# Ledger of designs, part 65: peptides against a protein of PDB entry 3J47

Target 1, 121 residues: chain A of PDB entry 3J47
Amino acid sequence: IRLTNQLKSLKGLQSKLKDVVEYLDKVINKELPINHTILGKLQDVFNLLPNLGTPDDDEIDVENHDRINISNNLQKALTVKTNDELMVIYISNLVRSIIAFDDLIENKIQNKKIQEQRVKD
Target 2, 26 residues: chain B of PDB entry 3J47
Amino acid sequence: NAQYHLLVKQGDGLLTKLQKYGAAVR

## One batch from the design tools (peptide; made by RFdiffusion4, then SolubleMPNN)

Design b2_p18_3_s4 (from b2_p18_3, 10 letters changed)
Fold by OpenDDE base, seed 4:
Structure b2_p18_3_s4 (fold): chain B 121 residues (1-121), chain C 26 residues (1-26), chain A 18 residues (1-18)
Amino acid sequence: as target 1 above (121 residues)
Amino acid sequence: as target 2 above (26 residues)
Amino acid sequence: SLFELMEQLLQKIRELLK
């Protein structure tokens, strides 16, 4: 059960990472809607990460120490990946803010030009 | 971690610049 | 890089404000 849950979470994270990359590609292509689904899935991954570490079974056999170490290493690796994904989301949001600001500036410049023309007439 | 912090720092720098320009456009 | 693109956008914004 635990390994299956870890694999499922890893697959979920992998899918999410793919979605984030795809979103970044869209951002690069000037398609900048924040995909809230990406944030939601990332939160889901974070919420699932602690659950990857809950051993239901109290059997402290020597095999469990290696499994615990593997689980901890996997959690650490997943945490790093998740941090990278958060960074990607942060950058994507930043880019969106810049584009929105560019549009705002352009609109203000256009409005100023229209006002200057109206004053000359 | 170091690369992450660098990218975040760069992003924050850009945001700060953006804010300065936004204030100048007002 | 994405960062470079953002810097280019900021530069364009700066130019539009001049």
Scores: peptide ipSAE 0.293, ipTM 0.856, DockQ to the pose 0.044; fails the geometry check
Fold by OpenDDE base, seed 3:
Structure b2_p18_3_s4 (fold): chain B 121 residues (1-121), chain C 26 residues (1-26), chain A 18 residues (1-18)
Amino acid sequence: as target 1 above (121 residues)
Amino acid sequence: as target 2 above (26 residues)
Amino acid sequence: SLFELMEQLLQKIRELLK
């Protein structure tokens, strides 16, 4: 029962991670806006994952060592992939902030020009 | 990864600069 | 790089603020 629930949870996490990848691809293609709530939940999951992968120096038998190494390598690979995805989202948000700032500056310059014209009239 | 930390550090530097200019425009 | 492009954009914004 516990092992089956862990496998189900892992499959659920894998499905959610796939959904995040698909969402990121849509954001890169400018098809959808960024959902910060999904990112926050993903970050929370990854903050919990390092606690699963610290090799406590407990003498776990050699046959389990290969499975643990594969699991740790898979967890590391998944962590790296997700870090790359989070980085893409971070950069996308930064670009949006820069564009919004550019528009604000342009609006202020235009308003200043209008005020200077009104003072000359 | 070192590349990830470099990109984040660079992005934070850009954000800080953007914030300073935003405050000067106010 | 994407980062260099962002730095160039920020530099243009700085020039507009002068």
Scores: peptide ipSAE 0.258, ipTM 0.849, DockQ to the pose 0.045
Fold by OpenDDE base, seed 5:
Structure b2_p18_3_s4 (fold): chain B 121 residues (1-121), chain C 26 residues (1-26), chain A 18 residues (1-18)
Amino acid sequence: as target 1 above (121 residues)
Amino acid sequence: as target 2 above (26 residues)
Amino acid sequence: SLFELMEQLLQKIRELLK
């Protein structure tokens, strides 16, 4: 029972991580806008993960130290992954802003050329 | 961390250049 | 000259986006 529940939880986490990766790939490919709600929920999940590894202050058996180290390493790894995902999102938004601004500049240049041509006619 | 900061710094540099360009085109 | 510099900057941005 306990092992099965851990496996189910791990599979659920893996599925969610896959969904996040797929979402990030779509954002990188400019196929989708950033969903801040999904990002916020993901951040909340990762901020709650540290608390999943704190057993209450009862019997400090030496076996708990290895489990705590594993949980801390997993948390750190998940935090790094989340930071990488946030970075990709940030860069993607920045690139979109640059493109939108480039288009705006091009439109202004074209409008100026049209005005100059109208003054010459 | 270092690569992250480098990418962010590069992005901020591009944004700054873009802002300067936008101000000059206005 | 400033306009030309802006066009060059725009071109450089386009090249960086490729």
Scores: peptide ipSAE 0.216, ipTM 0.838, DockQ to the pose 0.047
Fold by OpenDDE base, seed 1:
Structure b2_p18_3_s4 (fold): chain B 121 residues (1-121), chain C 26 residues (1-26), chain A 18 residues (1-18)
Amino acid sequence: as target 1 above (121 residues)
Amino acid sequence: as target 2 above (26 residues)
Amino acid sequence: SLFELMEQLLQKIRELLK
């Protein structure tokens, strides 16, 4: 039962990570806006990962120390990778916000110039 | 981690500046 | 480099607001 749940959780995480990567690529390519719900769900998955890796305390076999260390290292590596992905998303959103702001400023400047020209005529 | 936090901090600073300018243009 | 590009864009916006 536990191994099956761990494998299912790992497959679920892998699928979600793939979906995130695909979403990130679309966001980087400016094809889609950032979905905050996807980011929130990713954060929730990461917050749940520590709880998925806690073996029930009842079988402390010495051979599990290496497996626990590998699991913790994998979790850390996944956390770092996700932080990098979230960072890319954040930067992409920031760039989009700046571009949108630039367009708004340019539109306001143009409107002001048109209004000044109308007052001179 | 340190590079991530630095980049996020820089981004937040830029966003704050952008928001201030956006409010001044309104 | 990406952050620098964003700062440059923000600076251009600032110049247009003057």
Scores: peptide ipSAE 0.276, ipTM 0.853, DockQ to the pose 0.046

Design b2_p18_4_s1 (from b2_p18_4, 8 letters changed)
Fold by OpenDDE base, seed 4:
Structure b2_p18_4_s1 (fold): chain B 121 residues (1-121), chain C 26 residues (1-26), chain A 18 residues (1-18)
Amino acid sequence: as target 1 above (121 residues)
Amino acid sequence: as target 2 above (26 residues)
Amino acid sequence: NLSLLQKLIDGAEKKLEA
């Protein structure tokens, strides 16, 4: 039961992540306008990520237009990095689930062996 | 992107195998 | 059965390292 629920949750997460990726791809391809609400949620996810690059303090007066592109590139890089991190977390959770499942199976096998031995006895 | 998709597909494959195994042990 | 599960784990670990 618990493992099944975890697997279901992981599948749900995977589906949601896929939907996010698909949405981001559509936004990147300019097929959809940038949805500020979705971007805000992604930003919230990014803010929950450990601060990667402290932008070093270098004050360089790069004109506002380049800042928007840099911000977009940073957001894109952060998005890709976040996707990668989420994937790593997903795989790690899968591995943990597999290990937990293996332990459960081993316990079931042992219990069956004990029951079979008791019946012979 | 391609590596990401490959990794996801492989993860899905593992999950499917795990599910099959879980069903066989019930 | 356990061997198959171990192979799956090994496969997942290999991907995490890549």
Scores: peptide ipSAE 0.360, ipTM 0.868, DockQ to the pose 0.109; fails the geometry check
Fold by OpenDDE base, seed 5:
Structure b2_p18_4_s1 (fold): chain B 121 residues (1-121), chain C 26 residues (1-26), chain A 18 residues (1-18)
Amino acid sequence: as target 1 above (121 residues)
Amino acid sequence: as target 2 above (26 residues)
Amino acid sequence: NLSLLQKLIDGAEKKLEA
C-alpha cells in the first residue's frame, strides 16, 4: 500500500511536470499568452532550487538577448539536473522498497517453515 | 526526457515483478 | 524465488550506479 501510493504520487508528479513543460513550450511558441501567475509560481519553484550564483552584474554589456539565452541555458541545465536528481531519488526509493519487500518475503518463508515444523512435531 | 521515461518504465516493470513475487509467497 | 528477487535488487542497484 505505502509503496503503491508513493509510486502513484511520483507518477502524478511526473505527469504534472510534463504538463508544466508542455505549457512552457506553448508559451515559448507564442501559442498561449504568458500567464503571469503561472510564471510567478514557476519562478518560485526555481527560486527554491539552489541559487546558482548571480553572475557578477558589473562587466557584461551583453545585449538583453544574450542574457536571456544564458538564463535559458541555466534554466535548462537546472531542469536537467532536477530531473536527474528526481531519477536518483526515485531509483533509491525503489531499491529501498525492494529490499524491504525481500525482507518481508524472507520473514514469511521462515514463519511458514516454523509452522510446518511445528505441525510435524 | 526519453531516458527518464525509459528509466521510469523499467522501474515500474521491476515493481510489477516484485508484486507478483509477493503475491506468490502469500 | 529469493534468487530472482536478488537479481531484481542487483539490477536496480546497477541502474542507480549508472
Scores: peptide ipSAE 0.337, ipTM 0.861, DockQ to the pose 0.111
Fold by OpenDDE base, seed 3:
Structure b2_p18_4_s1 (fold): chain B 121 residues (1-121), chain C 26 residues (1-26), chain A 18 residues (1-18)
Amino acid sequence: as target 1 above (121 residues)
Amino acid sequence: as target 2 above (26 residues)
Amino acid sequence: NLSLLQKLIDGAEKKLEA
């Protein structure tokens, strides 16, 4: 139950993230007008993310490009770290499930042996 | 990515073996 | 069977540490 709920929640999050990316691509391509309500919610999400350098004003100075690259590298590093942590948790839960299933199988084998002995008596 | 896929593949292999064992007991 | 399962767990833990 708990693992299934976590998987469902992760799938829901993945679907929502995909919808956000698709929306952003449509906005970038000028296929859809900028929805201010969606942008406001996205801005709130970005504000909760550690300083993803919002490129402020027009001067693409080389220093801002380095800061954007550093910010992208930091975001990428944080994403990789999060993926690694989630992988560890997933493997740990898988191992626990395997152990529990092995114990169930052993209990069933023992119960069958007890029933076979009762029929022979 | 490749190491992750390898780990997932090994986990799936274990799960498959466990399922076969469960079916044989059943 | 438990020994094989334990080896698989140990293999997974080793990969997690790498």
Scores: peptide ipSAE 0.345, ipTM 0.868, DockQ to the pose 0.094; fails the geometry check
Fold by OpenDDE base, seed 2:
Structure b2_p18_4_s1 (fold): chain B 121 residues (1-121), chain C 26 residues (1-26), chain A 18 residues (1-18)
Amino acid sequence: as target 1 above (121 residues)
Amino acid sequence: as target 2 above (26 residues)
Amino acid sequence: NLSLLQKLIDGAEKKLEA
């Protein structure tokens, strides 16, 4: 039950993220009008992302374009890393749940054997 | 992406087997 | 039954290591 719910939640999150990407693509392609409320929420999400590539205020005149590209690449790399970590955690929880279930089944079998022995005595 | 989908599919398969086992022991 | 469950665990562990 718990593991199934976690998997369902993860699938739901994945679906929602896909919907967001599709929406952004449509906005970029001018197929849909810009929704400021959605953009505001997305900006909040990006602001909660670790500021990967606030270079220290060193005045290096690196053109804004190169900074944006570096920031995007770093954000992408961190997103991939986060996804990998989440997958590892998911698998670990799955394995733990299976082990716990095995132990529960074994305990149930042992208890049943003890009850059967008590009825025979 | 393909590896991720494969991993998820295998996890789902394991979960299904676990559910079947739980139902058989009940 | 326990052997089948163990095989599932072993399969999951192998994937975690990969």
Scores: peptide ipSAE 0.377, ipTM 0.875, DockQ to the pose 0.108; fails the geometry check

Design b2_p18_4_s2 (from b2_p18_4, 8 letters changed)
Fold by OpenDDE base, seed 2:
Structure b2_p18_4_s2 (fold): chain B 121 residues (1-121), chain C 26 residues (1-26), chain A 18 residues (1-18)
Amino acid sequence: as target 1 above (121 residues)
Amino acid sequence: as target 2 above (26 residues)
Amino acid sequence: NLQLLQKEIDSALKKLEA
């Protein structure tokens, strides 16, 4: 039950993230108008992402566009890495839940055998 | 992506077997 | 049945470690 709920929650999150990406793609393609409220919430999410490299204030010069692209690529790479790590953790928890369930089943079988023996005595 | 999907599919298969076993022990 | 399930779990764990 708990593991199935976690899987369902993760699938739900994945679906929601996909919907956000699809929405952003539609906005970029000018198929939908820009919703400022959605953009504000997305900006908040991006601001909660670790700022990979505060450029030291001193090199504010013209290379900002390439640095922004590199920073975006690095942020994307870290987001992918974090997603992969969370996935590994999820699978590990799945396996642990499976093992715990197997142990529970074995305990139930043993208890049943003990009860059957007590009825025969 | 493909390796990940395969791993998830294997996990789902194991979960299904566990559910069947849990139902059989009930 | 349990032994087969355990073997599949162990195989899945091995793939995760790899």
Scores: peptide ipSAE 0.350, ipTM 0.867, DockQ to the pose 0.109
Fold by OpenDDE base, seed 1:
Structure b2_p18_4_s2 (fold): chain B 121 residues (1-121), chain C 26 residues (1-26), chain A 18 residues (1-18)
Amino acid sequence: as target 1 above (121 residues)
Amino acid sequence: as target 2 above (26 residues)
Amino acid sequence: NLQLLQKEIDSALKKLEA
């Protein structure tokens, strides 16, 4: 029963991570804006993930140890991958903000030059 | 971890340069 | 200035993809 529930929870997490990756790809491709609420929930999930990898040592028979280690390594690898994806999104948003700010500055410079020319005429 | 920190540091450097440029144009 | 910033951004993105 407990192992079946853990496997179900892991499958649910994997499905959710896949949905997040698909969302992140759409944001990277400029198809969708960044949703801060989704990012916050993802961060909360990641902060809880280290606690999922410490099974209390008390009753785990030696035969299940290999499957648990594989599951923990996979979970850690998935966590790292999702963290990398979140970083890519953060940087992509930062870059977009920088470009928009640079364009705004250039527009202000051009407008100032146009005003100075009109005052001289 | 080290690659992550390097990437964040590069992003912060770009943001700082942008802020300096904005202050110089203002 | 803008072109230099764009080049730095492109370099950072390339490092992230590698």
Scores: peptide ipSAE 0.351, ipTM 0.869, DockQ to the pose 0.093
Fold by OpenDDE base, seed 5:
Structure b2_p18_4_s2 (fold): chain B 121 residues (1-121), chain C 26 residues (1-26), chain A 18 residues (1-18)
Amino acid sequence: as target 1 above (121 residues)
Amino acid sequence: as target 2 above (26 residues)
Amino acid sequence: NLQLLQKEIDSALKKLEA
């Protein structure tokens, strides 16, 4: 029950994240107007991500656009890596729970067999 | 992405089997 | 039946480690 609910919640989160990505793609492609409320919430999510490379305040020059793209690519790559790591951890915990439940089932079956044998004796 | 979906599908299959066994042992 | 489930779990673990 608890594990199934966690898996369902994770699938729900994955679906919501997919919807956000699809929305962002539509905004990037100018198919939908920029919703400032959604972008503000997304910016809050990205701001909660560790700020990987604020360029120091002093150099105003054109090089900032390429560095911002590199920093965004690094942040994106780290976000993907973190998602993959969290996914691996989640699946590992799922498998451990399955093994523990399998062992519990086997123990219950063995206990029932022992009880049935005691009733026959 | 495809490998992830395959892994999730395999996990769901295992959970379903485990639930069936749990119900049969009850 | 349980042994088959265990084999499937082991296969899933092996894919996770890869």
Scores: peptide ipSAE 0.330, ipTM 0.858, DockQ to the pose 0.105
Fold by OpenDDE base, seed 3:
Structure b2_p18_4_s2 (fold): chain B 121 residues (1-121), chain C 26 residues (1-26), chain A 18 residues (1-18)
Amino acid sequence: as target 1 above (121 residues)
Amino acid sequence: as target 2 above (26 residues)
Amino acid sequence: NLQLLQKEIDSALKKLEA
């Protein structure tokens, strides 16, 4: 239940993120007008993300370009770290599922052997 | 990236083996 | 079979932790 809910939530987030990327690509390609409501919600998400430095357009000091690159690198590093952690969790859950399934199979084999022995007696 | 894909591929291989074993026990 | 699967899983986990 808990893992299923986490997986469902993560899949939901992934789907929403994909929709956002697809929307942003369409906006970049000028295929769709900028939806301010979607953009506002995205901004809220970005504001909740630790300092993804959206440079406010006004202070392009050369020092800020390095800080923006550092912030983007930090975001990338955090994304990579999160991806690695999610992968660890995924593999751990896969392993647990495999073990549980193997135990189920072994139990079924044992039950079948017991039943075959009872029929011979 | 390459290590990640290799790990995923190994996991998929294990899952496939498990599925075959499950089908053989059914 | 289970032990082999367990070993493969453990190997995958070690690669993930590295």
Scores: peptide ipSAE 0.352, ipTM 0.868, DockQ to the pose 0.114

Design b2_p18_4_s3 (from b2_p18_4, 7 letters changed)
Fold by OpenDDE base, seed 2:
Structure b2_p18_4_s3 (fold): chain B 121 residues (1-121), chain C 26 residues (1-26), chain A 18 residues (1-18)
Amino acid sequence: as target 1 above (121 residues)
Amino acid sequence: as target 2 above (26 residues)
Amino acid sequence: QLELLQKLIDGAEKKLEA
């Protein structure tokens, strides 16, 4: 029962990962709008990143538009990097779950062998 | 992107092997 | 990070083959 539930959870995780990849590919290809909730979570991660923007230069000068564009490009590059990192973490968790499931299967096989030996004795 | 797709394919391969092993233990 | 993930995959494959 527990192993079956873990396998089902792993399948669900794999499906979700595939959906995330497909979504990201569609977003990259401009076929779908960016999910604001995913973007919001990414923005929260970016907000936890040290604001590389010193907010203190109140100078409304034309240089701010180029700095805003550079900041937007940097923020975009950092967003892509963070998305990639989150994907790597997700896949790593999937692999860890697979290893844990394999260990549980091995334990079940060992327990079955011990029970069979006890019946023969 | 290519490395990500490769990693996803490897994960799918492991999941498939795990499914076969789970079926053999039943 | 990607290298660590690859090591985890390789570890999982080895355990499943054993």
Scores: peptide ipSAE 0.330, ipTM 0.858, DockQ to the pose 0.593
Fold by OpenDDE base, seed 5:
Structure b2_p18_4_s3 (fold): chain B 121 residues (1-121), chain C 26 residues (1-26), chain A 18 residues (1-18)
Amino acid sequence: as target 1 above (121 residues)
Amino acid sequence: as target 2 above (26 residues)
Amino acid sequence: QLELLQKLIDGAEKKLEA
């Protein structure tokens, strides 16, 4: 049961990471907005990751413990990688928002200047 | 985790500053 | 004010590159 859940979670994480990468590429290329649903599901996966490490079954021999530790280390490494990718997405969105607001603010300032000049004329 | 939270806090700070500026231009 | 916004953008870009 535990190994099956770990494999299922790993496959789910791998699929989600692929979706995140594809989404990142589309965001970088300015083709699509951020899919909040993907981010939400990824957060859910991360919240479930700590539960994947609970050693419920006492009887599994020392060899499985090393493989579980390697799997947990790999999952941790993948988690760190995924977190880094999410950070990049978040920062990219922030930068885009900042640029959009900057353009809006500049446009508003220009419009106000044009209106003030028209009133003086 | 700590670096991530720091980055998020810095991003939120920038966004807040931008929002304040946008409100002041109105 | 626009200069300050540009500095904020530059700061955000630097974080993206890091």
Scores: peptide ipSAE 0.327, ipTM 0.865, DockQ to the pose 0.118
Fold by OpenDDE base, seed 4:
Structure b2_p18_4_s3 (fold): chain B 121 residues (1-121), chain C 26 residues (1-26), chain A 18 residues (1-18)
Amino acid sequence: as target 1 above (121 residues)
Amino acid sequence: as target 2 above (26 residues)
Amino acid sequence: QLELLQKLIDGAEKKLEA
């Protein structure tokens, strides 16, 4: 059960990471807005990572201690990778917000200039 | 980590510029 | 990924300067 869950989570994470990369590429190309669903899925994967390390208490065979350490190391590595991806998404969202605000500010400046010109005429 | 911090710093720079423009529009 | 973020930041900066 645990190994199957780990493999499932890893496959899920891999799929989500691929989706995130594809999404980020589209974001960079200004083709799509940030997909909140992808972010949510990444968060779900992150929240599932601790569950990959919860041994069901029952079969602590001594040979499993090394496997538990390997599993914990893998979870840690996956957690770091997931955090990095989340940061990338966050920064991408921030940049998009900045661009949107910049455009809004420019529009407001232009509107003010037009209004000032109308008052002078 | 270093590249991430660089990106964050650049984002902060853009945010600062945006804030300046926002203040000029007010 | 970081390079892509950098490109977005650079693009945003260029827009703010324009």
Scores: peptide ipSAE 0.372, ipTM 0.869, DockQ to the pose 0.664; fails the geometry check
Fold by OpenDDE base, seed 3:
Structure b2_p18_4_s3 (fold): chain B 121 residues (1-121), chain C 26 residues (1-26), chain A 18 residues (1-18)
Amino acid sequence: as target 1 above (121 residues)
Amino acid sequence: as target 2 above (26 residues)
Amino acid sequence: QLELLQKLIDGAEKKLEA
C-alpha cells in the first residue's frame, strides 16, 4: 500500500512535470501564447528551488547569457542528483519489502508443514 | 531518465512477481 | 522461487551501484 501510493504520487508528479515541459517547449517555439497563470506557478516552483544562480559577488562580468546557462546546468545537475537519491531510496524500500515478504512466505510454508505433520500424527 | 525508467520498470516487475507469489501462497 | 527473488535483488543492487 505505502509503496504503491508513493509510486502513484511519483508517476503523477512525473506526468505533471512532462506536461509543464511540453507547455514550455510550445511557448518557446511560439506555438502557444504565454499563460501568465502557468508561468506564475512555474516561477513559484523556481523560487522554491535554491537560488543556484546567486553569483558570488566577484564575477559580476559573466554575461547574463552565461549565467542563465550555468543556472540551467546547475538546476539540471540538482534534478539528476535528486532523482538518483530518490531512486536509491525507492530501491532500498523495494528490497526491504521483498525481504519481509520472503520471510512471511517462509513462515507460512513452515506453518503449513507443521500442520500437515500434526494431521498425520 | 532512461536508466531511471528502466530501473523503475524492473522494480515494478519484481513487485508484481512478489504479489503473484503472495497470492499463490495465501 | 527464493533463488529467483535473490537474483532480482542482486540485479537491483547492481543497477543501484551503476
Scores: peptide ipSAE 0.296, ipTM 0.858, DockQ to the pose 0.081; fails the geometry check

